# Peptides against a protein of PDB entry 4U39: the designs that were tried, part 136

Target 1, 302 residues: chain A of PDB entry 4U39
Amino acid sequence: SIKVIGVGGGGNNAVNRMIENEVQGVEYIAVNTDAQALNLSKAEVKMQIGAKLTRGLGAGANPEVGKKAAEESKEQIEEALKGADMVFVTAGMGGGTGTGAAPVIAQIAKDLGALTVGVVTRPFTFEGRKRQLQAAGGISAMKEAVDTLIVIPNDRILEIVDKNTPMLEAFREADNVLRQGVQGISDLIATPGLINLDFADVKTIMSNKGSALMGIGIATGENRAAEAAKKAISSPLLEAAIDGAQGVLMNITGGTNLSLYEVQEAADIVASASDQDVNMIFGSVINENLKDEIVVTVIATG

## One batch from the design tools (peptide; made by RFdiffusion4, then SolubleMPNN)

Design b2_p22_4_s3 (from b2_p22_4, 16 letters changed)
Fold by OpenDDE base, seed 3:
Structure b2_p22_4_s3 (fold): chain B 302 residues (1-302), chain A 22 residues (1-22)
Amino acid sequence: as target 1 above (302 residues)
Amino acid sequence: MKKLLYYGVYRDGKKVKEELFE
């Protein structure tokens, strides 16, 4: 089974976006120290952590409170994660609950033997230096607790949105990028018929790989597959070139008119741009909501 | 329902598996 755990406000917002976008084949768990915020989650499983410590009033933007809250609730977290083959831990880093609790939850998942993938955001620079410093500490702790950590630099989202984009929309886009990171992987695994054969290959690419980068490309028209692939490998979300990437996961999502030729062309572009000895998994998904668009998501490890 | 259409694996830079799902 695949479980997605949203931790704290940002993680729970991302989980809500995943549910709204009908990400299939995954179980959703919402974790928070704030009981009121947790009640707004659409997840089937809602877990309040640190009830004794926080009395449901949240972590007060303190990562140490978030950490202690997860430690208090360790047995409940273990029970909720039991039997998972893969666990996604998603959070917005820089806050109290997400920053402190996400590494603890990730370690619990890893200790249970699940393939543990972190998908987290760095705060925007405008959120202030304190949040950036807290996020750096949380990201460091996540690296030790996960098999693969996808870090989304929120400041790079500002390069792909309009300059006039309101702050609230920038946060919504960050939640959407978190969704795309989880969905890009989960769609490759959770589709009926793939789970048994391909999870071993996913484990090979993602196990003990440390930090990973994500790129997204969208295109339309006759060369849309090639253009989307090229945009994904040159995405502003990639903090480095993929030419050294030893492991790649690639999702090609298109409408009902997506051709095998387009999928192959996109995959060959990404493989050719990666390390000469790259281990890559690619999958194509049909999304009926996409008309003429192709969306390529690339996750690069190593 | 989102369906996987096509799946492939590269190993050591070479495509080693391709599978079409109908």
Scores: peptide ipSAE 0.469, ipTM 0.901, DockQ to the pose 0.777
Fold by OpenDDE base, seed 2:
Structure b2_p22_4_s3 (fold): chain B 302 residues (1-302), chain A 22 residues (1-22)
Amino acid sequence: as target 1 above (302 residues)
Amino acid sequence: MKKLLYYGVYRDGKKVKEELFE
């Protein structure tokens, strides 16, 4: 089974966005120290952590409180994650609960033998230096607790969106990028017919790989597949080129008119831009809402 | 319902598996 666990406010917002976008084949778990915020989750499983420590009032933006809250609730977390083959841990780094609890939850998943993938955001620079410093500590702890850590630099999202985008919309876009990171992988595994055949190949690409980068490309028109692939490998979300990437996961999502040729063309572009000995898994998904648009998501490891 | 149409695997830089799903 695949489980997605959202940790704290940012993680739970991302999980809500995943549920709203009908990411299938996964079990959703919402974790928070704030009981009121947790009630707003759309996840089937809702877990309040650190009830004794926080009394449901949240972590007060203190990562140490988030950490201790997860430690207090360790047995409950273990029970909720038991039997998972893969666990996605999603959080917005820089806050109290997400920053402190996500590494503890990830370690619990890893200790249970699940392939553990972190998908987290760095805070925007405008959220202040304190959040950036807290996020750096949380990301460092996540690296040790996961098989693969996808870090989304929120400031790079501002390069993709309109300069006049309101702050609230920038946070929604960050939640959407988190969704795309989880969905890009989960669609390759959780789709009927794939679950049993290629989870071994996913494990080979993602097990003990450390940090991963994500790129997104969107295009329309006659060369949309090639353009989307080229945009993905040159995405502002990529902090480095993929030319040295030894492992790649690629999702090609299109409308009902997505052709096999377009999928193959996009995959060949990404493989050719990666390491000469790249291990890559690619999959194509139909989304009727995309019409003539193609979305390419690339996750590069190694 | 989102359907996977096509799946492929590159190993050592070479495409080694391709599957079309109906």
Scores: peptide ipSAE 0.491, ipTM 0.906, DockQ to the pose 0.766
Fold by OpenDDE base, seed 1:
Structure b2_p22_4_s3 (fold): chain B 302 residues (1-302), chain A 22 residues (1-22)
Amino acid sequence: as target 1 above (302 residues)
Amino acid sequence: MKKLLYYGVYRDGKKVKEELFE
């Protein structure tokens, strides 16, 4: 089974976005110290952590409170994660609950033998230096606790949105990028008929790889597949070129008119841009909500 | 409904597996 755990406010917003976009084949777990915020989750499983410590009032933007809250609730987390083959831990780093609890939850997942993938955001620079410093500590702790950590630099989202984009929309885009990271991987595994063969290959690419980078490309028109692939490998979300990437996961999502030729073309572009000895998994997914658009998501490891 | 259309694997830079799903 695949489980997605949203940790804290940002993680739970991402989980809500995943549910709204019908990310299939995964179980959703919402984790928070704030009981009121947790009640707004769309996840089937809702877990309040640190009830004794926080009394449901949240972590007060203190990562140590988030950490202690997860430690308090360790047995409950273990039970919720039991039997998972893969666990996604998603959080917005820089806050209290997400920053502190996500590494603890990730370690619990890893100790249970699940392939543990972190999908987290760095805060925007405008959220302040304190959040950046807290995020750095949380990311460091996540790296030790996961097999692969996808870090989304929120400031790079500002390069792909209009300069006049309201702050609230920038956060929504960050939630969407978190969704794309989880969905890009889960669609490769959770699709009916593929589960057994693909998970071994995913494990090979993702196990003990440390940090990963994610790129996204969207295009329309006659060359949309090639353009989307090129945009993905040159995405502002990529902090480095993928030419040294030893492992790649690629998702090609299109409408009902997505052709095999387009998928092959996109995959060949990404493979050619990666390491000469790249291990790459690619999958194509039909999204009926897409018309002429192709969305390419690339996750690069190594 | 989301449907997987095509799946492939590169190993050592070479495409070694391709599967089309109907």
Scores: peptide ipSAE 0.475, ipTM 0.900, DockQ to the pose 0.792; fails the geometry check
Fold by OpenDDE base, seed 5:
Structure b2_p22_4_s3 (fold): chain B 302 residues (1-302), chain A 22 residues (1-22)
Amino acid sequence: as target 1 above (302 residues)
Amino acid sequence: MKKLLYYGVYRDGKKVKEELFE
């Protein structure tokens, strides 16, 4: 089974966005220290952590409280994650619960033998230095606790949105990028029958790889597949080029007119831009809501 | 339900698997 666990406010917002976008083949778990915020989750499984410590009032933006809350609730987390083959831990770094609890939850998942993938955001610079410093500590702890950690630099989202984009919309886009990261991977493995045959290949690409980079490209028109692939490998979300990437996961999502040729062309572009000995898994998904658009998501490891 | 249409695997830089799904 594949489980997605959203941790804290940002993680739970991302999980809500995943549910709203009908990300299939995964079980959703919402974790928070704030009971009121947790009640707003759309996840089937809702877990309040640190009930004794916080009394449901949240972590007060303190990562140490988030950490202790997860530690208090370890057995409940273990029970919720038990039997998962893969666990996605999603959070917005820089807050109390997400920053502190996500590494603890990730470690629990890893100790249970699940392939553990973190998908987290760095806060925007405008959220202040305190959040950036807290995020750095949380990211460091996540790196130790996961097989692969995808870090989304929120400031790079500002490069892909309109300059006049309201702050609230920038946060919504961050939630959407988190969704795309999880969905990009989950769509490759959540298909019945594939999990059993190719999960070994996913493990090879993602196990003990440390930090991963994510790129997204969207295009339309005659060369849309190639253009989307090129945009993905040059995405502002990539903090480095993928030319040294030894492992790649690639999702190609298109409408009903997506051709095998387009998928192959996109895959060859990404493979050619990666390490010469790259291990890559690519999959194509049909989304009927995509008219003439192709969305390429690339996750690069190693 | 989102359907996976096409799946492929590169190993050591070489395409080693391609599968079409309906």
Scores: peptide ipSAE 0.475, ipTM 0.900, DockQ to the pose 0.764

Design b2_p22_4_s4 (from b2_p22_4, 14 letters changed)
Fold by OpenDDE base, seed 3:
Structure b2_p22_4_s4 (fold): chain B 302 residues (1-302), chain A 22 residues (1-22)
Amino acid sequence: as target 1 above (302 residues)
Amino acid sequence: MKKLLYYRIYKNGKVVKEEYFE
């Protein structure tokens, strides 16, 4: 089974976005120290952590409180994650609960023998230096606790949105990028496509890979596959060029009109931009909601 | 035309599995 655990406010917002977009084949778990925020989760499984420590009032933007809250609730987290083959831990770094609890939860998942993938955001620079410093500590702790850590730099989201985009919409886009990171991997395993990957293949490629970057490209029209692939490998979300990656995971998602030719064209573009000795996996997914769109997700590891 | 690599699995620096687009 695949489990997605959203940790803290940002992680739970991302999980809500995943549920709203009908990401299939995954079980959703919402974790928070704030009981009121947790009640707004759409997840089937809701877990309040650190009830004794926080009394449901949240972590007060303190990562140490988030960490201790997860430690207090370790047994309940273990029970919720039991039997998972793969666990996605999603969080916004820089806050209290997400930053502190996500590494603890990730370690619990890893200790249970699950393939553990972190999908986290760095805060926007405008959220302040304190959040950036807390995020750096949380990311460092996550790196030790996961098999693969996808880090989304929120500041790079500002490069793909309009300059006049309200701050609230920038946060919604960050939640959407977290969704895309989880879905881009989970769909390769759980959702039928033209080219399906098995869990063993994904596990071999994602196990003990450390930090990863994600690129996303979306296009329509006659050259949509090529355009989506080019956008993915040149995505502002990629803090480094894909040619330096030791591993590349590619998802090519389209509607029912997705052709094998389009899949091959997109895969060829990504392969040509990658190192010849890179470990590459390519999967395709059919999503009836995309109609004429192709979405290419690239995850670069190493 | 070289067959497009679908995936390559490495183990201990050696290729253990390869699949190509048909």
Scores: peptide ipSAE 0.036, ipTM 0.487, DockQ to the pose 0.135; fails the geometry check
Fold by OpenDDE base, seed 2:
Structure b2_p22_4_s4 (fold): chain B 302 residues (1-302), chain A 22 residues (1-22)
Amino acid sequence: as target 1 above (302 residues)
Amino acid sequence: MKKLLYYRIYKNGKVVKEEYFE
């Protein structure tokens, strides 16, 4: 089974976005120290952590409180994650609960033997230096606790969105990018009849790889596959070129008109931009809602 | 039905595994 655990406000917003977009084949778990925020989760499983420590009032933007809250609730987290083959831990780094609890939860998942993937955001620069410093500490702790850590640099989202995008919409886009990171992988495994990847192959690419980068490309028109692939490998979300990656996961998602030629063309572009010794897995997904759009997601590991 | 590629695995720049929709 695949479990997605959203940790704290940002993680739970991402989980809500996943549920709203009907990401299939995953179990959703919402974790928070704030009981009121937790009630707004759409997840089937909701877990308040650190009830004794925080009394449901949240972590007060303190990562140490988030950490201790997860430690207090360790047994409950273990039970919720039990039997998972894969666990996605999603959080917005820089806050109290997400930053502190996500590494603890990730370690619990890893200790249970699940392939543990972190999908987290760095805060925007405008959120202030304190959040950036807290995020750096949380990211460091996540790296030790996961098999693969996808880090989304929120400042790079501003390069993808319209220049006039309100701050609130920038946060919504961050939630959407977190969704895309999880879905880009989960669809490769869990989407029945669309992609039949061996979980062992995904595990080979993602196990003990440390940090990963994600690129996304969307295009329409006659050359949409090539354009989407080119956009993905040159995505502002990629803080480095993919040519240094030891592993690449590629998802090409299109409508019912997606052709084998388009899939091959996109894969060849990504492969050509990758290291000669790269281990690349790609899959194709059909999403009837995309119609004429193609979405290429690239995850570079190692 | 138009054959669609499920997935392909590359190792060392070579396709080592691929599967298609039936």
Scores: peptide ipSAE 0.035, ipTM 0.384, DockQ to the pose 0.449
Fold by OpenDDE base, seed 4:
Structure b2_p22_4_s4 (fold): chain B 302 residues (1-302), chain A 22 residues (1-22)
Amino acid sequence: as target 1 above (302 residues)
Amino acid sequence: MKKLLYYRIYKNGKVVKEEYFE
């Protein structure tokens, strides 16, 4: 089974976005120290952590409170994660609950033997130096607790959105990028009625790889596959070129008109930009909601 | 109808596995 755990406000917003976009084949768990915020989650499983420590009033933007809250609730987290083959831990770094609790939850998942993938954001620079410093500590702790950590730098999202984009929309885009990171992997494994990738192959690429980078490309029109692939490998979200990666996971998602030629063209572009000795897995997914769009997601590991 | 490629695995620049939509 695949479980997605949203931790704190940002993680739970991302989980809500995943549910709203009907991401299939995964179980959703919402974790928070704030009981009122947790009630707004659309997840089937809702877990309040640190009830004794926080009394459901949240972590007060303190990562140490988030950490202690997860430690207090360790047994309940273990029970919720038991039997998972793969666990996604998603959070916005820089806050109290997400920053402190996500590494603890990730370690619990890893200790249970699940392939543990972190998908987290760095805060925007405008959120202030305190959040950046807290996020750096949380990311460092996540690296030790996961098999693969995808870090999304929110400041790079500002390069993708219009300059006039309201701050609230920039946060929504961060939630969407978190969704794309989880969905780009989960769809390859858990799409019902399709010949799934062997989980062992995904595990080989993602197990004990440390930091990973994600690129996304979206395009329409006659050359949409090539354009989407080129955008993915040159994505502002990629802080480094993919040619240094030891592993590449690629998802090519299109509508019902997606052709074999388009899939091959996109895959060849990414392969040509990658190291010759790279282990690359790519899959194609049909999403009827995309119509004429192609979305290419690239995850570079190692 | 040409079968749509579902996934392909590359190892050391060579295709080692591929599956198609039925």
Scores: peptide ipSAE 0.037, ipTM 0.454, DockQ to the pose 0.418
Fold by OpenDDE base, seed 1:
Structure b2_p22_4_s4 (fold): chain B 302 residues (1-302), chain A 22 residues (1-22)
Amino acid sequence: as target 1 above (302 residues)
Amino acid sequence: MKKLLYYRIYKNGKVVKEEYFE
């Protein structure tokens, strides 16, 4: 089984976005210290952590409170994650609950033997230096607690949105990028009716790989597959070129009109841009909602 | 029925595994 656990406000917003976009084949768990915020989650499983510590009032933007809250609720977290083959831990780093609790939760998942993937954001620079410093500490802790950590630099989202995009929409886009990171992997192994990748192959690419980068490309038209692939490998979300990556996971998602040629073309572009010794896993997914769009997601590890 | 590539695995720059649906 695949479980997605959203931790804190940002993580739970991402989980809500995943549910709204019908990311299938996964179980959703919402974790928060704030009981009121937790009640707004769309997840099937909702877990309040640190009830004694926080009294349900949240972590007060303090990562140490988030950490202690997860430690207080360790047994409940273990029970919620039990039996998972794969666990996605998603959070917005820089806050209290997400920053502090996500590494603890990730470690619990890993200790249970699940392939543990972190999908987290760095805060925008405009959120202030304190959040950046807290996020750095949380990311460092996550790196030690997961098999693969996908880090999304929110500042790079500003390069892919309109210059007049309101701050609130930038956060919404961050939630969407988190969704794309989880879905880009989960669809390859969990989407019903498709020939899924062997979980063992995914595990080989993602186990003990440390930090990862994600690129996304979307295109339409006659050359949509090639354009989407080129956009993905040149994505502003990629803080480094993929040619140095030891592992690449690629998802090509299209509508019902997705052709074999388009899939091959996109895969060949990404493979050609990768290291010659790269271990690359590629999959294609049909999403009826994409109509004429192709979405290419690239996750580079190593 | 349209033939689709569901997945392909590359190792050392070579395709080592792939699956199609016809």
Scores: peptide ipSAE 0.039, ipTM 0.513, DockQ to the pose 0.448

Design b2_p22_5_s1 (from b2_p22_5, 6 letters changed)
Fold by OpenDDE base, seed 3:
Structure b2_p22_5_s1 (fold): chain B 302 residues (1-302), chain A 22 residues (1-22)
Amino acid sequence: as target 1 above (302 residues)
Amino acid sequence: TTTTKVYVSEDGKRTVTVTTVT
């Protein structure tokens, strides 16, 4: 089974966005120290952590409170994660609950033998230096607790969106990028009814790889596959080129008109931008909700 | 070597083709 755990406000917003976009084949768990915020989650499983410590009033933007809240609730987290083959831990770094609890939850998942993938954001520069420093500490703790950590620099989202984009829309886009990171992997595995992805192949690329980079490209029109692939490998979300990556996971998602030629063209572009000795896995996904759009997601590990 | 696997959802609405290059 695949489980997605949203931790704190940002993680729970991302989980809500995943549910709204009908990301299938995954179990959703919402985790928070704030009981009122947790009640707004669309997740089937809702877990309040640190009920004794916080009394449901949240972590007060203190990562140490978030950490202690997850430690208090360890047995409940273990029971919720039991039997998972893969666990996605998603959070916005820089807050109290997400920053402090996400590494603890990730370590619990890893200790249970699940392939543990972190998908987290760095705060925007406008959220202030305190949040950036807290996020750096949380990211460092996540690196030790996960198999692969995808870090999304929110400031790079501002390079993709219009300069006049309202702050609330920039946060919604950060939630959407978190969704795309999880969905880009989960859609390759979580198609019910036939052969599960050889979870061994995904494990080979993602197990004990540390930091990963994610690129996303979206395009329409006649050359949409090639354009989407080129946008993905040159994505502002990539902090470095993919040419030095030891592993690449690629998802090509399109509508019912997605051709085998388009899939091959996009895969060839990403392969040509990668090292010759790269272990590359690529998948194509048909999403009936996509019309003329192709979405290429590239995850570079190692 | 390349290995290709095709997955279809139980409802038939989603198709995933996964190709591994090693």
Scores: peptide ipSAE 0.025, ipTM 0.596, DockQ to the pose 0.369; fails the geometry check
Fold by OpenDDE base, seed 1:
Structure b2_p22_5_s1 (fold): chain B 302 residues (1-302), chain A 22 residues (1-22)
Amino acid sequence: as target 1 above (302 residues)
Amino acid sequence: TTTTKVYVSEDGKRTVTVTTVT
């Protein structure tokens, strides 16, 4: 089974976005210290952590409170994660709950033997130095607790959105990028009855790899596959080129008109930009909600 | 070596083509 755990406000917003976009084949768990915020989750499983510590009032933007809240609720987290083959831990770093609790939850998942993938955001620079420093500490703790950590630099989202984009829309885009990171992997393995064969390959690429980078490309038109692939490998979300990666996961998602030729063309572009000794997994996914768009997601590990 | 596998969801609505290059 695949479990997606949204931790704190940002993680729960991302989980809500995943549910709204019908990301299939995953179980959603919402975790928060704030009971009111948790009630707004669309996840089937909702877990309040640190009820004694926080009294449901949240972590007060203190990561140490988030950490202690997860530690208080360890047994509940273990029970919720039990039997998972893969666990995605998603959070917005820089807050109290997400920053502090996500590493604890990730470690619990890893200790249970799940392939544990962090998908987290760095705060925008405008959120202030305190959040950046807290996020750095949380990211460091996540690196130790996960098999692979995908870090999304929110400031790079500002390079792909309009300069006049309202702050709320920038956060929604961050939630969407988190969704794309989770979905880009989960869709490769969430096929009923076939998960076990591909999960081993995914596990080989993602197990104990540390930090990962994600690129996303979207395109339409006749050359949409090639354009989407080129955008993915040159994505502002990539803090480095993919040519130094030891592993690459590529998801090519299109509508019902996605051709094998388009998949091959996109895969060839990403392969040509990668090292020759890279272990590469390419997946194509049909999403009926995509009409003429192709979405290419590239995850570079190692 | 390249291995390609095609997976179809139970409902037939989703196709996943996985190509492993090792």
Scores: peptide ipSAE 0.027, ipTM 0.621, DockQ to the pose 0.402
Fold by OpenDDE base, seed 4:
Structure b2_p22_5_s1 (fold): chain B 302 residues (1-302), chain A 22 residues (1-22)
Amino acid sequence: as target 1 above (302 residues)
Amino acid sequence: TTTTKVYVSEDGKRTVTVTTVT
């Protein structure tokens, strides 16, 4: 089974976005120290952590409280994660609960033998230096606790969105990018009611790879596949080029008119931009909601 | 080496083609 755990406010918003976008083949778990915020989750499984420590009032933007809350609730987390083959841990770094609890939850998943993937955001620079410093500590702890850690720099999202985009919409876009990171991988592994037999290949690419980068490209028109692939490999979300990556996961998602030629064209572009000795897994997904759009998601590991 | 597998959801609405290059 594949489990997606949203940890704290940002992680839970991302999980809500995943549910709203009908990301299939995964079990959703919402984790928070704030009981009121947790009640707003759309996840089927809702877990309040640190009930004794926090009394459901949240972590007060303190990562140490988030950490201790997860430690208090370790047995409950273990029970919720038991039998997972893969665990996605999604969180916004820089807060209390997400920053402190996500590494603990990730370590629990890894200790249970699940392939553990972190998909986390760095805070925007405007959220202040304290959040950036807390995020750096949380990201460092996540890196040690996961097999692969995808880090999304929120400031790079501001380069993708219009300059007049309201702050609330920029946060929604961050939640959407977290969704795309999880979905880009989960769609390769999960079909409704089936776990992909190629989970072994995904394990080979993602196990103990450390930090990963994600690029996203969206295009329409006659050259949409090539354009989407080019946008993905040159995405502002990529802090570095993919040419040094030891592993690449690529998802090509299109409507019912997605052709094998378009899939191959996109794959060839991404492969040509990657290391010659790269292990590459790519998949194509049909999503009827995309109509004329192609979405290419690239995850570079190593 | 390239290996391609096609997976179809139980309802037949979702198709995933996975290709591994090694």
Scores: peptide ipSAE 0.027, ipTM 0.681, DockQ to the pose 0.367
Fold by OpenDDE base, seed 5:
Parts: sequence; structure tokens; C-alpha cells
Structure b2_p22_5_s1 (fold): chain B 302 residues (1-302), chain A 22 residues (1-22)
Amino acid sequence: as target 1 above (302 residues)
Amino acid sequence: TTTTKVYVSEDGKRTVTVTTVT
């Protein structure tokens, strides 16, 4: 089974966005220290952590409170994650609960033997230096607790949105990028009954790889597959080029008109931008809700 | 080595083709 655990406000907003976009084949778990915020989750499983410590009033933007809350609730987290083959831990770093609890939850998942993937955001620079410093500490702790850590730099989202985009829409776009990171992987694996065969290959690419980079490209029209692939490998979300990546996971999602030629063309572009000896897994997804749009998601590891 | 697998969701709305290159 695949589980997606949203940790704190940002992680739970991302999980809500995943549910709203009908990301199928995964179990959703919402974790928070704030009981009121947790009630707004659309997840089937809702877990309040640190009930004794926080009394449901949240972590007060303190990562140490988030950490202690997860430690207090360790047995409950273990029970909720038990039997997962893969666990996505999603959080907005820089807050109290997400920053402190996500590494603890990730470690619990890893100790249970699940392939543990972190998908987290760095805060926007406008959220202030304190959040940035807290996020850096949380990311460092996540890196030790996961098999693969995808870090989304929120400031790079400002390069792909209009400069006049309201702050609330920038956060929604961050939630959407978190969704795309999880969905880009989960759609390739979450098909019931076949997880075991492809999961071994995914596990080979993602197990103990540390930090990963994610690029997203969207295109329409003629050469849309090639354009989307080129946009993905040059995505502002990539903190570095994918050259030298030892492992690449590519998702190409399109409408019913997505051709095998388009899939291969996109894969060839991504492979050519990667290491010569790259282990690449690529998948195509037909989504009937997409018309002429192609979305390419690239995750580079190693 | 290239391995290709095709998956169809239970609802039939999604087809996933996974190709592994090793």
C-alpha cells in the first residue's frame, strides 16, 4: 500500500489538494497538532499528535514542539503507517508542526521498512528569516530520515507565476507543486495488483538516494511532448541541472491522444539531459480530463 | 535493457505505461 501523510498546515493543504484532484491509489493521513486545522482536512485518517503537550492548540511555530508532539504520538503513527510499502511525507518547512514532526514521522516510516519519500517546501523569502532557518534545520533532519527527499523552493514558484499573483495564490501553487511531486510518483506505482513488480525498480532508483530535484513542464500543440520535456529539465524548480543524475523518474501525463511516439520523444530528451549510465524509469499516464495538454514531471536522484 | 508494462486503473480512466531502462 501507498500512504501519503500530510504533516502540519502546509502538508495538510497539499493533501487536501491531492484529494480534490482525485489522486487515486493512495491512502491519505492528515497529521496536525492543531485540532481545529485538522478538522478541515479531507483525509480519511486524521491524527492529532501531541494532545497532552499542545492540548490541540498547535505547535506555536516551534519545531521542537512539533518534534515532541510526534514523539508523544509515536505508537499511533506506527499503527497508522503499518503495512505501507511506500510512504510519502509531505510538509511545508518553516512551521512548528511540519518542520518538527515530519522528520520523526519519516523515520518511523523508514524503520517500518517502507520506501520513505519526503516532498517538502522551503518557505518563501517573504515569510521571514526565522522560517527559512527553521526550514533548513527541518530539511537537514528530513534528509537523514527519508530514502529520497524532494525539496521544492517556494521562491522558484514566483518565477512561474505572474508577479501580481496574490500571496494566497502563491501558497496554492506551492500546494499544487507538492501535489504534482507526489502524484508524479504515485501514478506510476499506485495501480492495484502491479505495485510489487514496478515497486522494486522504483525502490532501486529512490532507496537511500538522499536529495532529489523535481522539474515540471507543461505544453500544448505540435511538439508538446518535446516542449514539455524541455521545460521539465529546465524547470525553475530545479536547483541544479539534472546532468549527472544517476536515477531519473519521469512521468508524462496527457489526454487520450497521447501517443507512444510523444512518450518516447519526451523520455529521449530527459535521458539525453541525464548521466550516460542513468537508470531511468518513465511512465505515461492517460488522464481523460486533459485535452491537448501534456505534463512532464522529472525527478532526478543521485 | 528496456522493460515496458501497461496498467489500467480499475475505473478505466487512467492508463499507465511504465518503461524501465537499466
Scores: peptide ipSAE 0.039, ipTM 0.647, DockQ to the pose 0.355; fails the geometry check

